Peptides against a protein of PDB entry 6GMG. Designs and how they scored, part 236

Target 1, 331 residues: chain A of PDB entry 6GMG
Amino acid sequence: DSDDRVTPPAEPLDRMPDPYRPSYGRAETVVNNYIRKWQQVYSHRDGRKQQMTEEQREWLSYGCVGVTWVNSGQYPTNRLAFASFDEDRFKNELKNGRPRSGETRAEFEGRVAKESFDEEKGFQRAREVASVMNRALENAHDESAYLDNLKKELANGNDALRNEDARSPFYSALRNTPSFKERNGGNHDPSRMKAVIYSKHFWSGQDRSSSADKRKYGDPDAFRPAPGTGLVDMSRDRNIPRSPTSPGEGFVNFDYGWFGAQTEADADKTVWTHGNHYHAPNGSLGAMHVYESKFRNWSEGYSDFDRGAYVITFIPKSWNTAPDKVKQGWP

## One batch from the design tools (peptide; made by RFdiffusion4, then SolubleMPNN)

Design b2_p18_6_s3 (from b2_p18_6, 10 letters changed)
Fold by OpenDDE base, seed 5:
Structure b2_p18_6_s3 (fold): chain B 331 residues (1-331), chain A 18 residues (1-18)
Amino acid sequence: as target 1 above (331 residues)
Amino acid sequence: MPRLTGAAAQKVTDFANS
C-alpha cells in the first residue's frame, strides 16, 4: 500500500523552516519543512542540534506513525496503553437510548460504545502514570531500583497498577525500550530516561471471526480499559481498518499523535504532532504533511476510528524530541 | 539498525473533509 513511498531528502542543519499555514485550527506544513523545524527545535542530543539522519527521515516518511517513530526512536509497539471508559454511561444509554432514524442496532451500539470513551480522561490517566514513572526513574540507577521505586509510588497512591504482574507491559516497558540500552541513550540507567506519551486512534471491530456488523460499526466490548488501572489490552490491534458500510467507502487503518512530555496542565492547550499519510511526492497521495494540532483537534478523531489509546514509552532525557513546551507552527 | 514490526503504513487521512 506504500509502494510509492519516498524518503524525504536531507535538509541543511542551518535551514530555517518556512512559515506553517493554518488548517482547521491546526498548523500545517509539508514534511520537508517539518524536518527543518525538527532540526531546529527537536533534534538536540546533549544540547546539540543534529541533522535528521537518513534512517530517521525514512521512519518519518511513513506518515502519522512516522512522526511518533522519529520522535520516540522506535516503531510504536502500543503495549502500555491507557483509556477511560464510562461503563455506567454505556449501560444507561443502551438501556434507555434508541437507534437514530436509519441507524441499525449494531450501529447504535457501536456509536454508544465510542461515545462512552473519554479521550481527556484517558489522556489524563496516561499523564498521571507517566508522572509516577518519572518519579520512579529520577534517582534509579538500575532497573531493580526503578521497579522498587515504581511499586512504592503506586502503593503510596493506592494505584491498582501495583497489582499488575511483573511481566506486565507496565513493568517491562523500560527494559523493552531500545534507547534505554544504548550507550548514548539510557546506558541502562533509568535516571537518564523519561516517560513520554503518544496516542493511537484505531478501529475496535478488528476480529475477523466476529460479525460483519461489528467490523462495520464497531465492537462495543473490544479494547476497553481494565477497571482501576485504565490499561488497554492492545494485543488484538492488528492495524485492521473499519469495514466499508457502503460500496466504494474506505477507511484508514490508524492515526498516531505525538505528545511527548509537555508540561502544560491544561489538556486543551497541549499540542499533538501527526501526519496525514506516507510521503509520496510523485504518487497520487502527494507529499506528506505534518500537522500540529491542539488536543481538541486531535482527540476529535475521525469516523475511521472508534478507539483512542494513550500510550507510554520512554526516551533518553538527552533527546529534545519531547520538550516541556511545544509551540504550534513556525515562527 | 531500525526495528521493523511489519505493521502497515498509514493510508490517507483527509483532515479537510472530516
Scores: peptide ipSAE 0.027, ipTM 0.704, DockQ to the pose 0.064; fails the geometry check
Fold by OpenDDE base, seed 4:
Structure b2_p18_6_s3 (fold): chain B 331 residues (1-331), chain A 18 residues (1-18)
Amino acid sequence: as target 1 above (331 residues)
Amino acid sequence: MPRLTGAAAQKVTDFANS
């Protein structure tokens, strides 16, 4: 029961983490030990180590979304999301492929749609856009300068994002970031901000007015990226889990993975930080665990989800929640 | 997107089945 959620206690600022343990190719630890690591590595504001506040610990306690929340400084809005979908593969597999033994047509179509998303290309698109944004931010001291720089960068790259409406999430993302407006954050200076990335896994079949088959096996047409831009309309994502296909089956509503602003060029070597569930040390779920996974482990996802999106947001450069290099585990 | 409350928070991600 979600009512069993507990805020992890404060950890002393100078307490070192216990060693992480390997788990299915990931580095794993309990949430309190992650707080210790976070305080040592990620907590810095203007170069000064900080204790994780009660508010931040409360955010973290929500599980996977809590990891993204504490590191981004805001609850994920998922407005600036990217993915890659191979339409030719999808059409070809639908035409030439066949349902597996025991697989219904709806199951087949849902599976083929899921398999037609390319997680690596989706991630690379988000990194490309984040890089463009970071260049636009670098010497911009007001929002107008940032937007002008961004348009120039997009024009130089012949990027379809240059055609987005000025009110789109793409152009409004910075101004809508609370930390951009904060005196101790961006202070309305774009050059004090940097683009960061997180990922969300979720279910496509969320439309309650759709067929039961779409809710059970996926909606092949839902949450596809726009051609050219790679933008995903996330407005219909209501955190509705997959519908059970058999009695007693249940699915999770979402998963979130934090990437930040790692500079590792090889996607397979990037580290993704996520949680298993909300913190319920006295409940049936138990204590929250935090995982640091390589991209392969993250992008594999689960049967609970048939969509992945890579989302861009912004944090102050003075924060160390998104360092250039992330070390997996501890020490 | 509305902020999730306790009931809508992530429950369990089973890594053993992946």
Scores: peptide ipSAE 0.029, ipTM 0.719, DockQ to the pose 0.088; fails the geometry check
Fold by OpenDDE base, seed 1:
Structure b2_p18_6_s3 (fold): chain B 331 residues (1-331), chain A 18 residues (1-18)
Amino acid sequence: as target 1 above (331 residues)
Amino acid sequence: MPRLTGAAAQKVTDFANS
């Protein structure tokens, strides 16, 4: 029941977290204990710890999206999304592969499409672009200077993103970030901002006008990255879950994982923070739990989803929600 | 962007079962 969502209570600023527990290769804790960790590690504004506000606790209470929301400072818009798709693998597997025993043609095609995405390369592309953006933000004191720097960086790297329209999500992402305009945020100064990354898992077969098979088994042609840029058009993502393939089966609409701005070069060692569901301590779902997963555990996803996108947004450099190093669990 | 409703929130109960 959606009506049983509760905002977690405030935690004293100096309260230390209880130890996290292992859960399927992840570090896991209840949401209230994550708030304690967040206040000790991630809450800093201009180097000073902050108590998580009621508004932030409310955002967090929404589950996996809440973790990304509280750390990015805004509800995810998912406009600047990247992925990697192996077209040759897809074509070859369709041509030379066969459906498994009991697998329909539509199920086979959906599975082959899912398997043709490379999560590591998608993540790497987002990191490369975020790095370019961060260089463009440096010493840029207005948006015009940022955009000029960005174009120069892209030209120097011979990056296909240089050909994007000025109104594209790529070039408009900074100006569309609320914290960029806030006095205590960027204050319209690009050099006070940094690029950060989160990931979204979702279902490709969301078109209600498409075949039932696409809704059940995926749309092999949907949400593919553009060649050269790696950009994914997310405009058709409406948070529609996978359709049941059997009576009583149900799927979740999305999953979000927060990465931030970790500098760990080995993707497998990066930490992704996510939640299981909205906080309902007195409801059937129970209390929200927060997980800190390594990339392998995050990128594996679930059968609920056949797409993974890596999204860039911005936060003020004065925020510590995206530190260079994230430690899994507590202590 | 419209604020997420409770009905649209993630409803994963167990990672082992998803």
Scores: peptide ipSAE 0.028, ipTM 0.713, DockQ to the pose 0.079; fails the geometry check
Fold by OpenDDE base, seed 3:
Parts: structure tokens; C-alpha cells; sequence
Structure b2_p18_6_s3 (fold): chain B 331 residues (1-331), chain A 18 residues (1-18)
């Protein structure tokens, strides 16, 4: 019941967090304690700590998406998404591989497709593009200057993104960011903004007009990145979970992980912040917990999902929700 | 089992059980 979700109470601005707990190589804490950490570390606007507002606490209460929501300042639209898919591996495994004992053909194809995605390469592509965007933003004082800079950067790198339509999510992402237009945000000045990254895990077999097998075991052809650009068309992602393969089986609709703008070059050392479920302290699910995971733990995902995308959005440089370094846990 | 609740799309997974 939607009625079980509760907005976490306000935490005093100067309240220090309790120590995080180790959990399967992650740092874990209850949502209220994450609010305390957030206020001490990530809340800063123009260098000044802020108490998490009621609105922000409400956003956070939605679980994994809430972590990305509060740190990005907007509900994830997922429009500028990247992934990496090894087409040759996929074809070769389908041709030369065999279903496991008891595995259906559809299950085999879905598994092979899932295994043909490279989460690390997808993440690196998003970081590469974010870096190009950040260079284009740096000295651009209007959107036209930003777009001109972006095109020049892409041309210099011979990047296939230079051929994208002007209405593509790639070029429209900045203008569609609410904080870009806010007076206390970007104030329509691209040089006040920076690119940030989050990740979404979701199910490929969301098409209700497709076969039951695709809904149960995945659609091998769905949500593949475009060659050259790495862009994923997310328009068909409607947060539909995997279909049960057996009676009583159930899957969740998505997972979100916040990366921000960490500068750590080693992907395995990057920290991803995510939640387990919506905050229901008086419900069967219990209180929301927040996890800070290394990339390996994040990218492993769950059987609920067969796709991972790395999404670029923008935040004001004056926000500290995406620092260069993220420390796992507390202290 | 994750219980889907509410008007907004939400993840309802307990990582301890995953």
C-alpha cells in the first residue's frame, strides 16, 4: 500500500551521523543517518551547509530513486543514457553456445544478451561524454555558446555524437534541466553547471505486445546502445518489472545508483550511493536503508534486471551533491 | 516479496534478502 511510505523527520543541521555498518562489502545506514551525513557533506550551497528540506526528505523517502532525486535535484528522466554492448560476443555465444540443462531457448538468449553488456565500458563512455560536456560548459555563458563548444569538442575527437539531431537528448539535456534555469542555480549560464552521472538497472522485456518469453527471460534486442555513440533509447522504459517465471515469484521495477562527478580514474574504486526501498518504518518493509557501494557491488545488479544504463544530467557547480571524492561510510 | 505500492514507481527490494 502506498500509504506505508513516510517522510523521514528533519535532522538538526549540526547533528553528526552515527557510524555506518559494513554489509557485504558496502557501507550501510538507516535513512535518517544518511540525512545527517548528507547535511554535513553534500548539502552545501555556495559553501554553506543546508538542512535537508521537507521536499528533499520526501524525495529521498522513495528509496533508490530518492537518493538520485535528492542529489540531482530532479526526478530522473533517464533521457541521456549510455551503455556498451559486445555484438560479436553476443553473436558468437548464440552460435557456439548451448542452453544449460533445463534452460529454455528464450532464457538462454536473454542470459547471453545480458552477459554481452559491459557495465565498465558503459560507465567509461558516460564519463568520457561527461568530460566533453564539462569542457564545453566551462566558458560558455549562454546555451548557444555551449552547443557550439560541444560540437567543436566532438569534431576534434571524431565522436559520432556530433551527428546527433539538435533535438536529441544529447543536445537538449542542459536546457531541459530545471536547475539550469533557476536563479540560484545555473541562471541560464552553462558555465555555472556541471555534468553528473547516475546509473539505472531495469528489465528489457517491458513490451506487453511481445512474447511471454521475452517478458519472463528478457528481450535480447531491447535497449541496446547505438553503435558509435553508445546512446540507449530509454523511451520504452516504463518501469515495468520482469514477469514471474513461477507462481509467487515477484521482481522489482528498477534500481538507481548515484555516482555524481567523482574524479577517481579506477572504476573499481568509485562509490555508488543507493537505497533498498521506500521508507516504511511502520510497514512490513521497514525503514529505508542507504548503501554506499563500490562499483563492483553496484554493477553486479540483481536477477530482477538485465539492463544497466549510465545517465548524464546536470547540477549547479555551487551544489556539493557531486564532489570530486566520495568517502564510503562514516567516519 | 517486494510489495509495489503507491502512485510513483518505486523500488521495494531488501538487499539483505537479495
Amino acid sequence: as target 1 above (331 residues)
Amino acid sequence: MPRLTGAAAQKVTDFANS
Scores: peptide ipSAE 0.030, ipTM 0.713, DockQ to the pose 0.138; fails the geometry check

Design b2_p18_6_s4 (from b2_p18_6, 10 letters changed)
Fold by OpenDDE base, seed 4:
Structure b2_p18_6_s4 (fold): chain B 331 residues (1-331), chain A 18 residues (1-18)
Amino acid sequence: as target 1 above (331 residues)
Amino acid sequence: MPRLTGAAAQKVTDYANS
């Protein structure tokens, strides 16, 4: 496959965006116009708008992951991931449900597992944990103070995360964030950082040693959240797409959606920003488009994916890539 | 996770046809 990916050109700092187009309940625009919006709305460092750098434009050009990359400041590691799985629903549907006409047993089990994940509850869990982390970050001027605050907050809430190992992604996430260590970022001061959220959609049936049926229809046991914590072990996610079920069928490897730190209490009103594919204006795929979707549109996902995870990372409070309010589209 | 090459990144999600 020829790498037809191109870095979008720079946009003048003062150039205003063209209007976004409505598309299936989403706001849609070409990547260059998103750069214009980003410079006006999200680019601010210490209250001053910035031109998107060549490096940031290159990150963005990677598609859906590029949107999360440019706004979080780092390539997604997905180590601190949350989901919600209804075990009782899963067991009940397996016991009492039946395959649809023409549906194999493996298809049925994969579908039932997919449907047993609750995207809204998974998102809510991530928001809950991010809130706890933000309280722990407040007035903490070193990592030790942050960790002590975090443990106290978890104890007060009787949260199972208090029992996680000190080396777990949960406790190590802040110190492993590059922007935390940067002089113009956190400068090793936790109180200068805030927790942010993005989501990843991916395929469960990635184990090449498993049955072909699991690769085609999903692995019902893969990527389930741990009880009590909601943590998902993402170590086995290798960005392997779903296997074709028919000749000529192909699936995408992943999708990423950026939420940031919106304060909207109603999940259905939150805005998720994502891209369709890498930017290939001179290739068969064409120019990259950026979408701003409501939670309903985002959480529906695609048949390419049977898992959704909500991931926490950190950015400096001085960045405006994760504002309290996100407006869909332009103007 | 390793950083993906441009070609190995997200392929086609055609929202217009989905």
Scores: peptide ipSAE 0.029, ipTM 0.717, DockQ to the pose 0.101; fails the geometry check
Fold by OpenDDE base, seed 1:
Structure b2_p18_6_s4 (fold): chain B 331 residues (1-331), chain A 18 residues (1-18)
Amino acid sequence: as target 1 above (331 residues)
Amino acid sequence: MPRLTGAAAQKVTDYANS
């Protein structure tokens, strides 16, 4: 019941976190303890620790999306999304592969499509683009300077993104970021902003006009990245969960993981922060837990989802919600 | 993207622990 959601109480700024507990290769804690860690490590504005505000605690209480929300400063719009899809692998597996015992043709095609996405390459593409954007942000004191720098960087790298329309999510992402316009944020100065990354897991079979099989087993053609750019059109993602394949089966609508701006070159060593569900300490779901997972644990996803996208947004450099290094757990 | 309501909030369980 949505009415079971509760905003976690405020934590004193000086309260240190309790130790995280290991959970299948990830670090786990209750949301209140994450708030304590967040205040000690991620809360800094202009180098000063801040208590998590009531508004931020409310955002956080929404679960996995809440973790991304509180750290990015805005509800995820998912407009600038990247993925990697191996078209040749997909075609070859469809042609030469066979359904497993008890697997329908639609289930087989959906599975093959899911397996044809490369999460590591998708993540790498997003990191590459974020790096280009960060270089373009440097020393740009207005949006026009940023856009000019961005075009130059893309031209120098012979990147297909240089051919995107000026109104595309790629070029409009900065101007559409609320914190860019805030006085205590970017204050309309691109050089005060940095690119950050989060990931969304979701279901491909969301088209209500499609076959029941696509809704149950995935739409093999949906949410593929554009060749050359790696951009995914997320406009058709409406947070619709996978359809049940058997009576009593249910799936969740999405999962979000926060990466930020870690500089660790090895993808497998990067840390992803996510929540299990909305905070309902007095409800059936119980208290919200926060997980800090390695990339392998994050990218594995769940059977609820057959797509992963890596999304770029922006935060002020004065925020410490996206540090260069993230330590898993506490201490 | 519209803001999620409480009903639309994530209801994921830790499948590894379930």
Scores: peptide ipSAE 0.029, ipTM 0.716, DockQ to the pose 0.077
Fold by OpenDDE base, seed 5:
Structure b2_p18_6_s4 (fold): chain B 331 residues (1-331), chain A 18 residues (1-18)
Amino acid sequence: as target 1 above (331 residues)
Amino acid sequence: MPRLTGAAAQKVTDYANS
């Protein structure tokens, strides 16, 4: 319940951040200090620093999703999601493996499915697609030109995405981006936009009509990427958490990590920004903390989740919420 | 604005201890 959620107060535009705290390879700070950093580093519109607006602070206050929200400019829709799944590994482990001591068959299958996803390959696929999209965007001054460029790029790479329906999330993602239509955003000019990436961790066993075992231990068949494209149908993701396996156990509904458009080629060196929970400084949860994690820290996830997706959306190039380089922590 | 429900809000994660 988010009844205790509070919008962080405004920070003066010239206020410098306090040092972040290192924690298990992450850099951590309280949300207000992140706002300070954000204003110094990420707030720029057309090269000018901006104070984080009340609306943006409110978005941010929602926790990990808030970090993605404020930086992407919209609440995550997760329509254009990618993952990588090793079908051969999955089949082989199911065939040749066996449950661990005390592990149920359903738990075994769920675990094997989880382990058959490759977060790094999923991330790489998203980066690949984002790169293709960015090439298609760069000289396109209307959507038609963008789509034509995109199709050409895909054809040149023999990418299975070229076979997607024109109404698919892949082709419709740009036109469905609010900032693309904004006068001070894309202004309907694709060349003013760039592709950005965020990640979502979530639970596979969300189908309420399925077995209790799937809800507890995962649905091995759910949220698989399509072969060739890597696209994940996210339509069944309704932010339903894992079902408890024991009395008193509870799980988080999702986690979001913001990557943006970093150019660091080494995935392990990329920085992912995320929050721990909604901001409740006067509540039991306490103040929201923001973490800047390396990929290994982010992609490790938690037992709360058995799926990871890497989602592409778009922001105006005039925004600095997705810089080429992200420095972990402060200073 | 998207429809914000309690289910759409992040619950507690403990990154400090992991």
Scores: peptide ipSAE 0.028, ipTM 0.714, DockQ to the pose 0.072
Fold by OpenDDE base, seed 3:
Structure b2_p18_6_s4 (fold): chain B 331 residues (1-331), chain A 18 residues (1-18)
Amino acid sequence: as target 1 above (331 residues)
Amino acid sequence: MPRLTGAAAQKVTDYANS
């Protein structure tokens, strides 16, 4: 029940974390211990450690989305999302492949579509775009300068994003970031901001007007990236979970993983931070746990989801919620 | 997207048992 959610208590600023525990290749801890780590490692504003505020602890208490929320400084809007889809593989498998034993045509098509997404290529596309944006930000002291720089960078790379509308999430993302406008954030100075990345896993079959089969087994045509840009239209994502395929079956609505701005070139070595559920220490779900996973563990996802998107947003450079290197676990 | 209510937030992903 929504009434079971509790805001974790404050942790003293100088309290060190307890050791994380290994869990299936992940590092895992209870949310209160993550707060301790966060205060020691990620809390810094202008080089000064900060106690996680009550508001930030409340955000964090919402689970996986809470991890992204507290580190990005805003509730995820998911507007600037990227993915990679192999259209040729999809068409070929539909044409030449066969349903597995007991698999319906709808199940087969949904599975083939899911398998035609490449999580690593989607992540790399987001990193590529974030890099372009960061170059455009570096010496831009107003939004006009940033946009001009961005267009120049895209033109030099012959990137299809140069053809996006001025009101596209791609060009409006910085302007729409609250921390960009904050006096203690960007203060309307693009050079004080940096691009960061998080990922969302979700279900494709969210259209209530579609067939029951699409809601149960996925919509093969939904949430595909645009050719050339890799942009995913996320406007139809309403956090609707997969429909049950059998009585009593239930699925989760989404999963979020925080990457930030790690510089590790090898995707497999990158660390993704996420939570299991909202914090309900006195409820049936129990306390929230935070996981730090390698990309392989993150990108595997769950049967609850058939789409993964990699989303770009912005944070002030003065925040340490997205450091160049993230160490898995504690110590 | 607007802030989710507790009921609309992430339900349960039990990574420890997955």
Scores: peptide ipSAE 0.028, ipTM 0.709, DockQ to the pose 0.101

